# Ledger of designs, part 51: peptides against a protein of PDB entry 7Z53

Target 1, 150 residues: chain A of PDB entry 7Z53
Amino acid sequence: PRIKNQADCIPFFRSCPACPGSNITIRNQINALTSFVDASMVYGSEEPLARNLRNMSNQLGLLAVNQRFQDNGRALLPFDNLHDDPCLLTNRSARIPCFLAGDTRSSEMPELTSMHTLLLREHNRLATELKSLNPRWDGERLYQEARKIV

## One batch from the design tools (peptide; made by RFdiffusion4, then SolubleMPNN)

Design b2_p16_2_s2 (from b2_p16_2, 9 letters changed)
Fold by OpenDDE base, seed 5:
Parts: C-alpha cells; sequence; structure tokens
Structure b2_p16_2_s2 (fold): chain B 150 residues (1-150), chain A 16 residues (1-16)
C-alpha cells in the first residue's frame, strides 16, 4: 500500500447516532503506516471476501463503504454481518458491529481499523482519479489498477 | 499505443 501524504491526520470517529454509548476515536498512526505491508488485509486474500469488500453497484472500481456512518463526510469501513458479532458483545451499549475488511483483526486493533479506513479512502481516491484519466476503463480495470498502486 | 497511454495515465494518477 502506498500513502502519498503521511502527514495527513485521518481520524476515525465511531458513535451511534441513536445510542448514548461510548464514543471511540481512532487516529491514524505513523507506526501503523510503516508496519502495514500486506494489502491483502485491505482487499481480502480470498475472492469471495474480495467481492464483498467491493462496491458492485457501479463500474467505478470502488471499495464498499459504510452505509450508516461517515467521518465528517469521509468514508468508513462497511460493517460485517456476523451472527455472533464480538464487537456488539464487547460493548452492548455502543451497538457498533465489527467492520468488514480483509483482515479479521480489523476491529480488534485500533491501529488496523484506522489504517484500513485510510487505505479504503486512498483506494477510492485513486480509482476516481484513474476514472478521470481513463474514462473507458470498466470497474474491474479501475479496481485492479488502484489496487496495484495502493 | 493504447496500452502505453493507459500505463502513462496510471503513473500520472499515482503521482497526483
Amino acid sequence: as target 1 above (150 residues)
Amino acid sequence: SAAEAAAQARVEAENA
């Protein structure tokens, strides 16, 4: 994964709009940037998971984003759909399920959660730029090319 | 070629 500007602080704020539960703020850490090497943790190492992480509703090559929450207008990871969601069980008042990412630990380590969010945004940014530069590329091409850059 | 143009566009996007 490639991060163009490591000086940018991209915080992650989690709060339930309908619940008085605990607020969790996760910030991007520089050490997480240097330690994150395997992009499969973002995109998924298996095809079924990879497809679930993509936005398949259009031909823009985007990764799926959270449909319930945004971070001041910026994208967050989508939620997983686990029957026994450990994140919901950990803090029942917050009612925030686990995030869906390529790594199952994405919701266990705040550093990974923030990094996955950052790379999600970076991928979608790159895909958008690639679409502008290559308007004939379909969603698969945009996704793959953005993935290669990240 | 079209392939070369696409590759160049990719590099430009990466560096943008």
Scores: peptide ipSAE 0.024, ipTM 0.534, DockQ to the pose 0.023
Fold by OpenDDE base, seed 1:
Structure b2_p16_2_s2 (fold): chain B 150 residues (1-150), chain A 16 residues (1-16)
Amino acid sequence: as target 1 above (150 residues)
Amino acid sequence: SAAEAAAQARVEAENA
């Protein structure tokens, strides 16, 4: 699906609009964005990457979150472990490595990084709700169901 | 029931 009312929208990644000043809900915007890319940019299109993006320490179906930083208690994207991390090499003062995401370009585009962060939070929120609704589901089921909703 | 639970979670997320 696409956002139909684009009059008050700002062009976003892959021509998907963001409409912060419109009456369109954030969830509808997320749905439009994820439908456009089939959420592969968030979850990864390859299975090894998809596994690396998941929190495999429990059976909660969560995506991995940053272990060093949080945004007022809210999740941030995990860091990647690149041998020659271009983020560290390019901006020595910040000393922040590249983020790990389904799209390797996420660290180069702040809008994309923000979107991935929001979708990460949304996935984990959905997985948490699904766990509450279905306490007997394992991590794989929770992850897959949350992914399908996003 | 699984589909209903997922749909309910979506609705809750949209209304949060």
Scores: peptide ipSAE 0.027, ipTM 0.557, DockQ to the pose 0.025
Fold by OpenDDE base, seed 4:
Structure b2_p16_2_s2 (fold): chain B 150 residues (1-150), chain A 16 residues (1-16)
Amino acid sequence: as target 1 above (150 residues)
Amino acid sequence: SAAEAAAQARVEAENA
């Protein structure tokens, strides 16, 4: 899909912008079905990555969100902290890093980024609801239970 | 039980 207003976009790897509010249609690919089932693309398949994807500043079981940008008040994926960030290299003037996600390809395909973002929001929504329903659950429990639902 | 309560909470959250 063609992006009309690139000024509101965050550049991806290979100069593809991430545009909040875009009409990008997310299509499930057959080779990505397993990742959708276990949501490993969102949560990470390895524990160190999984921890980095979480919001560790509280006990709400949330995934980390972008601290610089939002989509009309809604969460975006956090930025990664890569030494040689390919997203930064695509447009050095923009200085927008790659997104941090369970799938390293998240910043390569706007469709993946969008899906990751939606699932991030859904997780955090679920975790918030679970916290409301179970006030005594700690962050780990909230995170795991929300992860199971997503 | 606590387990049942937790399970119910999950269902409610999922359907919310």
Scores: peptide ipSAE 0.021, ipTM 0.548, DockQ to the pose 0.025
Fold by OpenDDE base, seed 3:
Structure b2_p16_2_s2 (fold): chain B 150 residues (1-150), chain A 16 residues (1-16)
Amino acid sequence: as target 1 above (150 residues)
Amino acid sequence: SAAEAAAQARVEAENA
């Protein structure tokens, strides 16, 4: 059912499937994703959450990744640690908890989960590259610089 | 793109 209070709606845009693809369209889509991505959605808007989203076990400036699962060797979002995990409650057979992200709603929308996953991978890729370019940078510097680029 | 990201990373590294 459609919600009556549209003021509380989160805008979501879908591409027209009938529109032909072009290089410009691809670039626009990427730009839209980067512009649409408030960094707070990925990195967290509050310091406690932001710290929980980071890999603090090293000085590589990485975001935390899932420790249980990977996607064909690629990183997935870490799991959240919720007392009443709605993801576990909605599908008890799968027993997959909600993902931890800057936006707690990420697990409710597969599209957002996918986007956050991609941005997680991109951040870690950038941080790794920055480490190679600047081997003397500490984890905080690497994290912040990668965040600026994403 | 990955290429653009790499270019940006280099720019940031040079400006640091």
Scores: peptide ipSAE 0.029, ipTM 0.541, DockQ to the pose 0.031

Design b2_p16_2_s3 (from b2_p16_2, 12 letters changed)
Fold by OpenDDE base, seed 4:
Structure b2_p16_2_s3 (fold): chain B 150 residues (1-150), chain A 16 residues (1-16)
Amino acid sequence: as target 1 above (150 residues)
Amino acid sequence: SAAEAAAQAAQREANA
């Protein structure tokens, strides 16, 4: 069925199909993307969510990061605070809550989680660099400028 | 853009 509400669409990235050089029926792909990330999925389209995604403990313009886990020293998405967290309910052994991101679907697919994680890291990197370049900028300015670059 | 670069990086990682 056709999705009528575009807001319900999941941002998938797809490589271009490669032309087969043989009679192989398996679809091959070239290492090229035909789409790019909408960063709004990282930052959130609604202001309350956007604020929740930010690190408001300082004026560095950073996005919030996971306080429990890191990936070899690198940031991970923060956890959401969901009553009856479906991620916890689905895999009780893992005990990993759903991630908080601009898109609630970020925890539904590892690929999306990874993408959001990368963009989180990139934003924070950019914000940090912008702070170095512009020490007088406050957190809001840093956040907005980094968001625009991402 | 950084977003595109991140997407490409993610794709490369997925393909590795």
Scores: peptide ipSAE 0.046, ipTM 0.436, DockQ to the pose 0.027
Fold by OpenDDE base, seed 2:
Structure b2_p16_2_s3 (fold): chain B 150 residues (1-150), chain A 16 residues (1-16)
Amino acid sequence: as target 1 above (150 residues)
Amino acid sequence: SAAEAAAQAAQREANA
C-alpha cells in the first residue's frame, strides 16, 4: 500500500514513504528484527549479495563501507547501485541513494539503517581485532570468524 | 550473538 500523505512520512522509503506509527512500519520492523537472529539480513543470504557486501579489495575480512560519507569518522553502509533509485526519487532534496545491506529494507526504515550500520561497524571491529590476534588468517577466515561471533 | 542482542535491544526500543 502506498502512503498518501508523504509530508508526514520518512522520505527515503525504498518503495514509498513510511509514516511513523503505521501498521506497515511496525510490521516491517518486526519482520526485520526477527531476520537478524541468524545475521543473514546483515551479511546476505545469497552468495552474490554477500560478496557485494564485502570489501574484496584486501584480505582483512571486512564488510564494505560507504566510500562517500562517514559519521564522525565511523563507517556507514555502502550505497547500492539501482536504476531509478527509489531513495533518490522519494526525497530529491536529500540526494542520498539507497543503502546496500543484507536486508532489502535497509533504506526503508531508519531503525534498520541504524542497526545495519552498527552491525557493520561491529563486524569490522571484530575482523580487525581478529587480524591482530591471528595475523596469518586470510580475509575469508577473518570474515567468517567475525561473522560467527556477531 | 551480537546480532541477537541487537535485535532484542531494537525490539525493546520498538515496544517502548
Scores: peptide ipSAE 0.051, ipTM 0.460, DockQ to the pose 0.023
Fold by OpenDDE base, seed 1:
Structure b2_p16_2_s3 (fold): chain B 150 residues (1-150), chain A 16 residues (1-16)
Amino acid sequence: as target 1 above (150 residues)
Amino acid sequence: SAAEAAAQAAQREANA
């Protein structure tokens, strides 16, 4: 397993704390991964969340990316804006808030975080390619078409 | 689909 430290426990967003290696953690991880088959957990299943996950500053149909950090020049998930951010509370030294994704548990499991990040990058790659192929498409069209392909 | 492939890859990593 990717999470090997059995001593670490983190709170689920709006749920009870979870410890790596627990039945709850394993079950949630597996179920969440299965849900990525239709990519609904990447884009958000609710319209308000889906809108918050998009980059609305342009007409490129992109998902929002982290504005503070990059991974060797590549995009990371944007940070959420939670009043009681469990990620900040869990590790006060790191001072890294939870990521914003279609799944509120994205920051709780590195596997989920990684997959969300990869699919974010793939979406933005597709949207960029579609823009090149169809310069007249607006951001909504690009977003929807890229989402269909993912 | 790309999403399915990514999910399968993540599943393999989760099992390790």
Scores: peptide ipSAE 0.049, ipTM 0.455, DockQ to the pose 0.024; fails the geometry check
Fold by OpenDDE base, seed 3:
Structure b2_p16_2_s3 (fold): chain B 150 residues (1-150), chain A 16 residues (1-16)
Amino acid sequence: as target 1 above (150 residues)
Amino acid sequence: SAAEAAAQAAQREANA
């Protein structure tokens, strides 16, 4: 990952810290991305996480989006709610918590964050279109059908 | 196709 702060290291992956000057190979990056094909990194592989990633406030089958920030009017990933948030600990001046996604690396690697964001937007776009085409579908149906298309 | 496109975009970002 690209690190702007030259003084601090951040947690990266399971046991390896990301420090200034550290390199991640293109091969490793590709390997991480190829595992993304099943979309489990977007939707979560465990049911409790999957539920937390969904917008349960309506029957639109949407994934949850950030409630505080947008990117020029477009959705961003929701924030996670963690004790000892590594993102807050890494850059205390920014005071921005980690994003919540299907994997724990969502905020550790900007490339993955971007990919998650794109797929979040695509899912919600698809769910919206499916709702228009099938107005009687409930949120669960919309969510599952959109998930299959992504 | 969406996942593939996203992966390609991420790869370009990583290479930049």
Scores: peptide ipSAE 0.048, ipTM 0.472, DockQ to the pose 0.024; fails the geometry check

Design b2_p16_2_s4 (from b2_p16_2, 7 letters changed)
Fold by OpenDDE base, seed 1:
Structure b2_p16_2_s4 (fold): chain B 150 residues (1-150), chain A 16 residues (1-16)
Amino acid sequence: as target 1 above (150 residues)
Amino acid sequence: SEAERAAQAAVEAENA
């Protein structure tokens, strides 16, 4: 286990105990990963965010993907449209904005970004397969069914 | 879910 000193840790379901007073970074990482276990941060916990994370340009039930970049043909998270983008401010040379995800910390932690990206791809894979199996399903049905399977 | 199970395994491995 990553956390050795568990005396001041609080046990969480489906994750290692979090130690709020020990290491904020570790706590945030564990909590965020727990959210990914439930896929809650992939889709967004609130409906407005959830809608923004979806590809609404078709009826395929897909999550939105980055329109500027791909990883060797594989999907990446879309960019957010933050007014004061902390990612741009942190590294001015990179000029890469924050990713849009269910968790605003997705761009701050490579582990979270990777997991979110993988789950994004998995959702879209499932939605695509469901479309093949159920051609008459609309985008909403495909999205919801894929979300259930994830 | 399939992805949830995979994510759980990843979390457990990272926190081990």
Scores: peptide ipSAE 0.028, ipTM 0.495, DockQ to the pose 0.024; fails the geometry check
Fold by OpenDDE base, seed 3:
Order: C-alpha cells, then structure tokens, then sequence
Structure b2_p16_2_s4 (fold): chain B 150 residues (1-150), chain A 16 residues (1-16)
C-alpha cells in the first residue's frame, strides 16, 4: 500500500512501511533494515554464528541448509538448536523448531524467513558457479567471494 | 551486495 507522506515512514520488504502508529516498533523495523543492508541477516554479525551458518563438511563455500525438509527440491534454512525453542512452544502440534539465520528473529517474521531463504539459495548458487569457474579455490575463498557478490 | 541492492530497490518500488 502507498502512503502519501513517505517521509515519516521506513520502507520494509514486502510489507507496509514502518509509520507512526504502526503495529511494528520502529526499533525492530530499523534493525531489520540494517541487517538487510549489511547481509548480517544471512551471514550473521558474529563469527561464532557465522561459522554455524556455513556448511563445513566440504570445501564448496556453501551455507548450511535444512537436512530434513526441502521446498520442492529447493533449500530451506537449517533448524536452530535452542533449549527453550519459542517456535516449538507456541505451536506444540506442528513440532517445527525455529530456523537458524543471521537474524535471530528469522522465524518470527515470515517475510524475513522468505528473504533469508532466497538469499541462502542465491549464495549457494553463486558459490557453485564460482567453483565451476575457479576449481582451485577452497571453501573459504568461495564463501567470501559469493558473499561479496550477494 | 548485488542481490541486496536489487531487493532494496524492489522494496522502494513497492512502497512508492
């Protein structure tokens, strides 16, 4: 939806802008936008998290993907391993844990989850293509170069 | 970075 006075609103991906009186807090919107701009939502802002988001089983420079589920053959985000998983607690019948991403709020906002998933797929696509073009590159090089392109 | 820029441009277009 278009808002006439856009100067007082913060744009958000595939959602209404963060305007005064919006249900979403300005702080959360700003944080989401910041993570989007710097790709921290995909790769993580801290090194320990960044390592956990990577596939370390090979030298392909890939991000980790879900090992249980796929979306019509396409990758999904991996699950996190939380002691008190809020996703499991809110819907006990579904028994689906929270996703692991650079943004801890990834499972709280479906729009962010979708974007994380798309960028995950794009990174892995780029890394795969870079491996084909540069077969001597190791996993670290592939990961970093793909990250730069994203 | 290219994907991020493209996605941000799409957000701006959607909110325009």
Amino acid sequence: as target 1 above (150 residues)
Amino acid sequence: SEAERAAQAAVEAENA
Scores: peptide ipSAE 0.027, ipTM 0.500, DockQ to the pose 0.022; fails the geometry check
Fold by OpenDDE base, seed 4:
Structure b2_p16_2_s4 (fold): chain B 150 residues (1-150), chain A 16 residues (1-16)
Amino acid sequence: as target 1 above (150 residues)
Amino acid sequence: SEAERAAQAAVEAENA
């Protein structure tokens, strides 16, 4: 798996055995990432989850970002609030929970986490640009338009 | 969607 955001050391929960460098592993990961095309992995396929993934503190149409960690000043995925957080179980001393994303697998593979993070940043970048271009758009419009572009 | 497509293409290229 490829780690795109290497500024922070984040423990991941791997639900599958480690298979470094195998063609099978690569293909499986690619297949999993193919589902990104419909944006459901980033934005969530269900409305309640989608709302939880958004920054509702303003009308900027942004996705929520991690409030504890940043990648050299850049945004990371927000943490989920799981009672039995498998990410915490992998390293209780670190106490870093699983990320919250549209895909429950976000913290299982560094590649997915990285991709989700990049798309999070891209969405927020787009939303910010759209706000600049369309200052009268509300958060919902900004969110939806950015989502369409992503 | 554009970013998603680009991201997927990049992943595929990196793993080719």
Scores: peptide ipSAE 0.031, ipTM 0.540, DockQ to the pose 0.024; fails the geometry check
Fold by OpenDDE base, seed 2:
Structure b2_p16_2_s4 (fold): chain B 150 residues (1-150), chain A 16 residues (1-16)
Amino acid sequence: as target 1 above (150 residues)
Amino acid sequence: SEAERAAQAAVEAENA
């Protein structure tokens, strides 16, 4: 889900905002592409992060969503809670923190943010559908099965 | 996996 309305754009942190063609940018893009193989950018590659990315308030196997903002009624990535949040530092007037995702760069590139958001929505859609098909599955089962399909 | 493939295709199309 790409942000098309520029008036509603969220400010993003740039590791090198003045260097779009830098080695860092290239590396980030390559890393993002390779991460799609296992969807680790969405689910996290470490267990503590993976748990923080899940909605633990129910047994629906959902990923956590933003509690402050939506995109025309659709889910956005949850915000992280970082000390000295670089996204907040980038644009102090906007006061929008970095997104929480499996990839720490989720708020550095709008393209990555869009992809992560898309996959978040897809996971939750799949989990919801799987719950309908398998009402007795618990949250862990729903989460894992949806993760396999994504 | 299907979503991953779709996402990759979307990224490639966006950057083309």
Scores: peptide ipSAE 0.027, ipTM 0.534, DockQ to the pose 0.024

Design b2_p16_3_s1 (from b2_p16_3, 9 letters changed)
Fold by OpenDDE base, seed 2:
Structure b2_p16_3_s1 (fold): chain B 150 residues (1-150), chain A 16 residues (1-16)
Amino acid sequence: as target 1 above (150 residues)
Amino acid sequence: AEVIPQEELQQFDLEN
């Protein structure tokens, strides 16, 4: 399934620790984002960033995926390569770099990270299907057509 | 230029 109505409410989860009394609890918050989904969040609004988000190792029109980690076999966003990675600096114990996505806020909000991840997967699925349907299309065509559909 | 088979594309959209 893919998002057909981009104006739908998109639920997000955010967990915050709380210490009532002597007990430590985690407060789960459900947030809903109701807005038009701008795919530029995934593809990038600037050409240099957009190119960095693409898998240029083949002609499949895919977005780049994380080369180190997967989510139960499914793709994750690639890591950014920042010298002073704010994500690493925020929590050194986690040792997780910032994800690279269409906007710099991707790693700031786990909810957005999840959405970007979802759309990343959708793009790659679409590109794969488009390749199957149109085997003569090159990577650029596949990328652009998939981007239009997402 | 190749065209996208709309019927197959629609089926794909339904499945994903």
Scores: peptide ipSAE 0.007, ipTM 0.426, DockQ to the pose 0.022; fails the geometry check
Fold by OpenDDE base, seed 5:
Structure b2_p16_3_s1 (fold): chain B 150 residues (1-150), chain A 16 residues (1-16)
Amino acid sequence: as target 1 above (150 residues)
Amino acid sequence: AEVIPQEELQQFDLEN
């Protein structure tokens, strides 16, 4: 497939360029974000990890979010439950464990933490909107469709 | 930004 009016498009890492002049605003934004980080790392490339990153308590197709903290009302990555958590050892006073993400480096590099957090929020936003548009979709469908958009 | 309707998304994917 070839994008019409390619002169209005900006190329990104993906095969399809972002076209600000088109009505495909969501794809443009997501492509811009994923041009820096492979979104597969947000979801986890392995099925066991991918399941752990999902909110399986409902049929909303959401990724799991931190249950203890929020960032001004916005979601944060969930905590991992590592035995001998290195994040707890680095700062004993803070007592903040490592984050759970598809990329194990997320807790080591604040830049990755921020990006994964952003993509987490975007996925959940997309899933929520897709639920509104398609109320009969189950959690698996919502999750997969949102993942495809990202 | 609002989510693109599925029809528009599918049309875009089909055309590209």
Scores: peptide ipSAE 0.009, ipTM 0.386, DockQ to the pose 0.021; fails the geometry check
Fold by OpenDDE base, seed 1:
Structure b2_p16_3_s1 (fold): chain B 150 residues (1-150), chain A 16 residues (1-16)
Amino acid sequence: as target 1 above (150 residues)
Amino acid sequence: AEVIPQEELQQFDLEN
């Protein structure tokens, strides 16, 4: 949990304190891309790549997930669509294409692949929760707010 | 800025 103490007012990352007795609160999260943990590896630092990493089939603000495989029901990174896929060329027996991520090294370093996968899942979890809390938010708002929290 | 109902916010914060 990010916040454990609910007895006191919580001003952190909010335009007004979240206090007991208030009906609603307003949160202003900092941009995760400029935080200590650079989330650009997940979201992409270039706009065309960032768009390709998003699920544009709905207004849920989700990142795109693998359409062929899941990990026990949980999301995996989507595959890239490279004409000459180096991952396929360098390992013919595995027949696994390169993953699409904000960091081009995702398929070169398994540790990064795992971390990107976890952060992908976290983003989609947050976006889903934000949709529940704010049903009238569109996909862009959900995506941006979830990105700020990650 | 996001607007969150207080009860829902408390539950979300406890779960994360």
Scores: peptide ipSAE 0.012, ipTM 0.396, DockQ to the pose 0.023; fails the geometry check
Fold by OpenDDE base, seed 4:
Structure b2_p16_3_s1 (fold): chain B 150 residues (1-150), chain A 16 residues (1-16)
Amino acid sequence: as target 1 above (150 residues)
Amino acid sequence: AEVIPQEELQQFDLEN
């Protein structure tokens, strides 16, 4: 992916020090990120969690996004629904619950949260493009194909 | 069967 608006940049660890300038370099960088990051952290390693991380309201194969907040119009991770939410208990004034992700540590490390957010956006972007390219694909196919590419 | 057009997919990756 190419960041068009630097104001929308999220602090993120890059596998390469230089910005990609070609399809090959971009693909290599993306592949390096996905090889470096366990995809189970984004998608969940257990099926019940994986289903909870998906947007099941449509057949677009999207991951669920935050319904309360956006980052300059861009998606954020959804909130978890924990009985005893440690994030709410830590800062009661902020009233920000823990984010829902494949790894429960997502809310413990801002860098990890940022990475999860970026990968969530990339998944949803990819799923959207795959839907455009393959209109007959259902949500499950779109989700799985996007997951394999990420 | 549906396929993923590689050229279009690569172009999408470049644009994002």
Scores: peptide ipSAE 0.008, ipTM 0.410, DockQ to the pose 0.024; fails the geometry check

Design b2_p16_3_s2 (from b2_p16_3, 10 letters changed)
Fold by OpenDDE base, seed 4:
Formats: C-alpha cells, sequence, structure tokens
Structure b2_p16_3_s2 (fold): chain B 150 residues (1-150), chain A 16 residues (1-16)
C-alpha cells in the first residue's frame, strides 16, 4: 500500500508482544481484520500431506474435495484413507470417515471442520477466478497463487 | 491480487 493520507486508513493499536503494559503503536490498516488464519491448517505443513490435499487430476490448482458428498452443491473436505479410521470406529452407524485436512484435528472439532471447509471453498473459488484471468497458468501456479491469497 | 483486474489492483495499491 502507498499511504499518502493517514486519514484514509483504519488505525489499529498494537502493543509489544508479551508486554501488555508497554507502549502502544498506531498502525494504518488496509482492512479491519485483527485476526489471522493459519493457512497451514488447510494446505498442510508437510509436502506429502500437501500433495494429498490437492486435486491432481487436472491443471486447475484446486484442492481435493469430497467425492461422495456435497453440501447443497458446495464442496466438502475429502475423506482420509486410514486403516483404522477412528471416526468410523467411533460411530459405525454413521459410516463417516475422518476428513483429510492440513490439520489432523480437523475431524475432532466441528468448528475446525467448518473453517477448513470454508477455506477449501475459498481456495477453489480463487483458483477458478485466477484461471479465468490467467488462462495459461498451470495447476501449480494457480494453486500457489491462490494459496498466497488465502 | 490477480483475482482483480490489473487496473483496479493498481488503484487499490495506490490508495493503501
Amino acid sequence: as target 1 above (150 residues)
Amino acid sequence: SEVVPEEERKQFDLEN
């Protein structure tokens, strides 16, 4: 950002980390967001996992989605392939395997599952938009650029 | 920022 007028920005107050009583600095913000989402939860912090989370069937840079279920046409997280799937063992009547995500805890908390699902959808939306704007980008470029935005 | 046209992106960058 090229801020010329401080009045055109949203002020944000920060204190020193681990020092709540320290001096507060005023920063100009582009947006009003005060929280951060760790994208590693969505994409995986290790390359083998990251590859498993991607849709490698095409060059669209998409994350893999559930092939069995959708939410009113919207994507859901893919299932993991665990030999002893604890999710299946917990409730055999439901027959719902654990979800595959960047965070292994995704299936442990519905809140995490929901967040991962939303960010999955956002990534795929962004990748789709990037493809329309940049038709010559391959899947790797689309994936990485979308990942940078998320 | 590639999800936005280049002209709009440049304008945004100038304002922020």
Scores: peptide ipSAE 0.012, ipTM 0.329, DockQ to the pose 0.018; fails the geometry check
Fold by OpenDDE base, seed 1:
Structure b2_p16_3_s2 (fold): chain B 150 residues (1-150), chain A 16 residues (1-16)
Amino acid sequence: as target 1 above (150 residues)
Amino acid sequence: SEVVPEEERKQFDLEN
């Protein structure tokens, strides 16, 4: 379950280090809060990662989606391309590779995957709507404007 | 900012 009382939470920044002496549970909660606040779990805070999370095959400003699977016609996160995929190694029976997301800690906190997916869908929805409203905008403009709204 | 629809956010809360 996610922390629901966000109004009482301190606005942590994802770039800030965790407090000394924090355990994995507290760290996960902080990561979830920071991702909720700035949506960096979707877009990535590093430019190389951010580019890899985008669909660069067109000028629609979309984020990349899974090319193998969909959820009842809806988008899923793309798979990462790791040589030694820890998700495959951890659960050999499932045979599902790690997802690629803006938060590099997503593999440590799989509970965020659903939120990542929802925000991915929301971004692409917004980009699509912005394209219809502004047909002359290029992919970069659509991506940035959608990102501002999220 | 986050613009996730409330129904989807509620579903997320049920799952996590």
Scores: peptide ipSAE 0.014, ipTM 0.422, DockQ to the pose 0.031; fails the geometry check
Fold by OpenDDE base, seed 5:
Structure b2_p16_3_s2 (fold): chain B 150 residues (1-150), chain A 16 residues (1-16)
Amino acid sequence: as target 1 above (150 residues)
Amino acid sequence: SEVVPEEERKQFDLEN
């Protein structure tokens, strides 16, 4: 769940020339969140990493999701594939590996995991909707357009 | 349109 009350919005605000008055819209809220959390942490700033964060098994423009676990039917971040996984070493009983994200500091900053997860879900939602609206778009177009909206 | 409808966007944000 994301911010549901406008009063609870993070006071970061991106330029919104088309915004009606001083009202915070859902789009403004998302932009505020992405300004607070660098989108590169979700998508990756380098092309090789960005490709690893994508679901390349289809032409739907989706980000990769966890293949082992879901959160009440909702997507979770994919696990990284580290030889010496520090997350596994920190808590051996939990046996939960580090998540894969656009920022290598993801394992050091678990407090960002929830936000990354929400943005992952939003991207995939947008890509899915864009596919419905534009059936002829390929995966690259869907991915790029969804990324622009986020 | 290539833009997601606002109502569906709001609904998704409310559910997550």
Scores: peptide ipSAE 0.007, ipTM 0.380, DockQ to the pose 0.028; fails the geometry check
Fold by OpenDDE base, seed 2:
Structure b2_p16_3_s2 (fold): chain B 150 residues (1-150), chain A 16 residues (1-16)
Amino acid sequence: as target 1 above (150 residues)
Amino acid sequence: SEVVPEEERKQFDLEN
């Protein structure tokens, strides 16, 4: 599982660009791993962020997806609305803002972005299947049940 | 069942 559409490059912000050491990268990876245990990297560990990550336009219990871009028809993470978007500052020519995910550093590492994207897709798939199996479940139930499975 | 079959989940993961 990987992002297949690589025709267009997506810029990423580095917390420590061209740093001689690997400590920051290691710490980011560790943080990602720890957050992965409870999937907080996908859903957000705080309610305000979690709400922003959800698709509230329907009762399907879905996570929000990018409204501008897709990966060969598959969902991508939604963009964040940062006033001082570091991703835009990193590469102004690309004009691609940071992605919004449970981990605020999702756009700092392509690997994390990819993982978040895959788990986003999995959640939405699960929610869709759960809706099929349980047509009477509302969006909150679908969201929570899918979250438990992921 | 209310749970998505594991086989389908695995297949989805393989496709991504």
Scores: peptide ipSAE 0.007, ipTM 0.386, DockQ to the pose 0.026; fails the geometry check

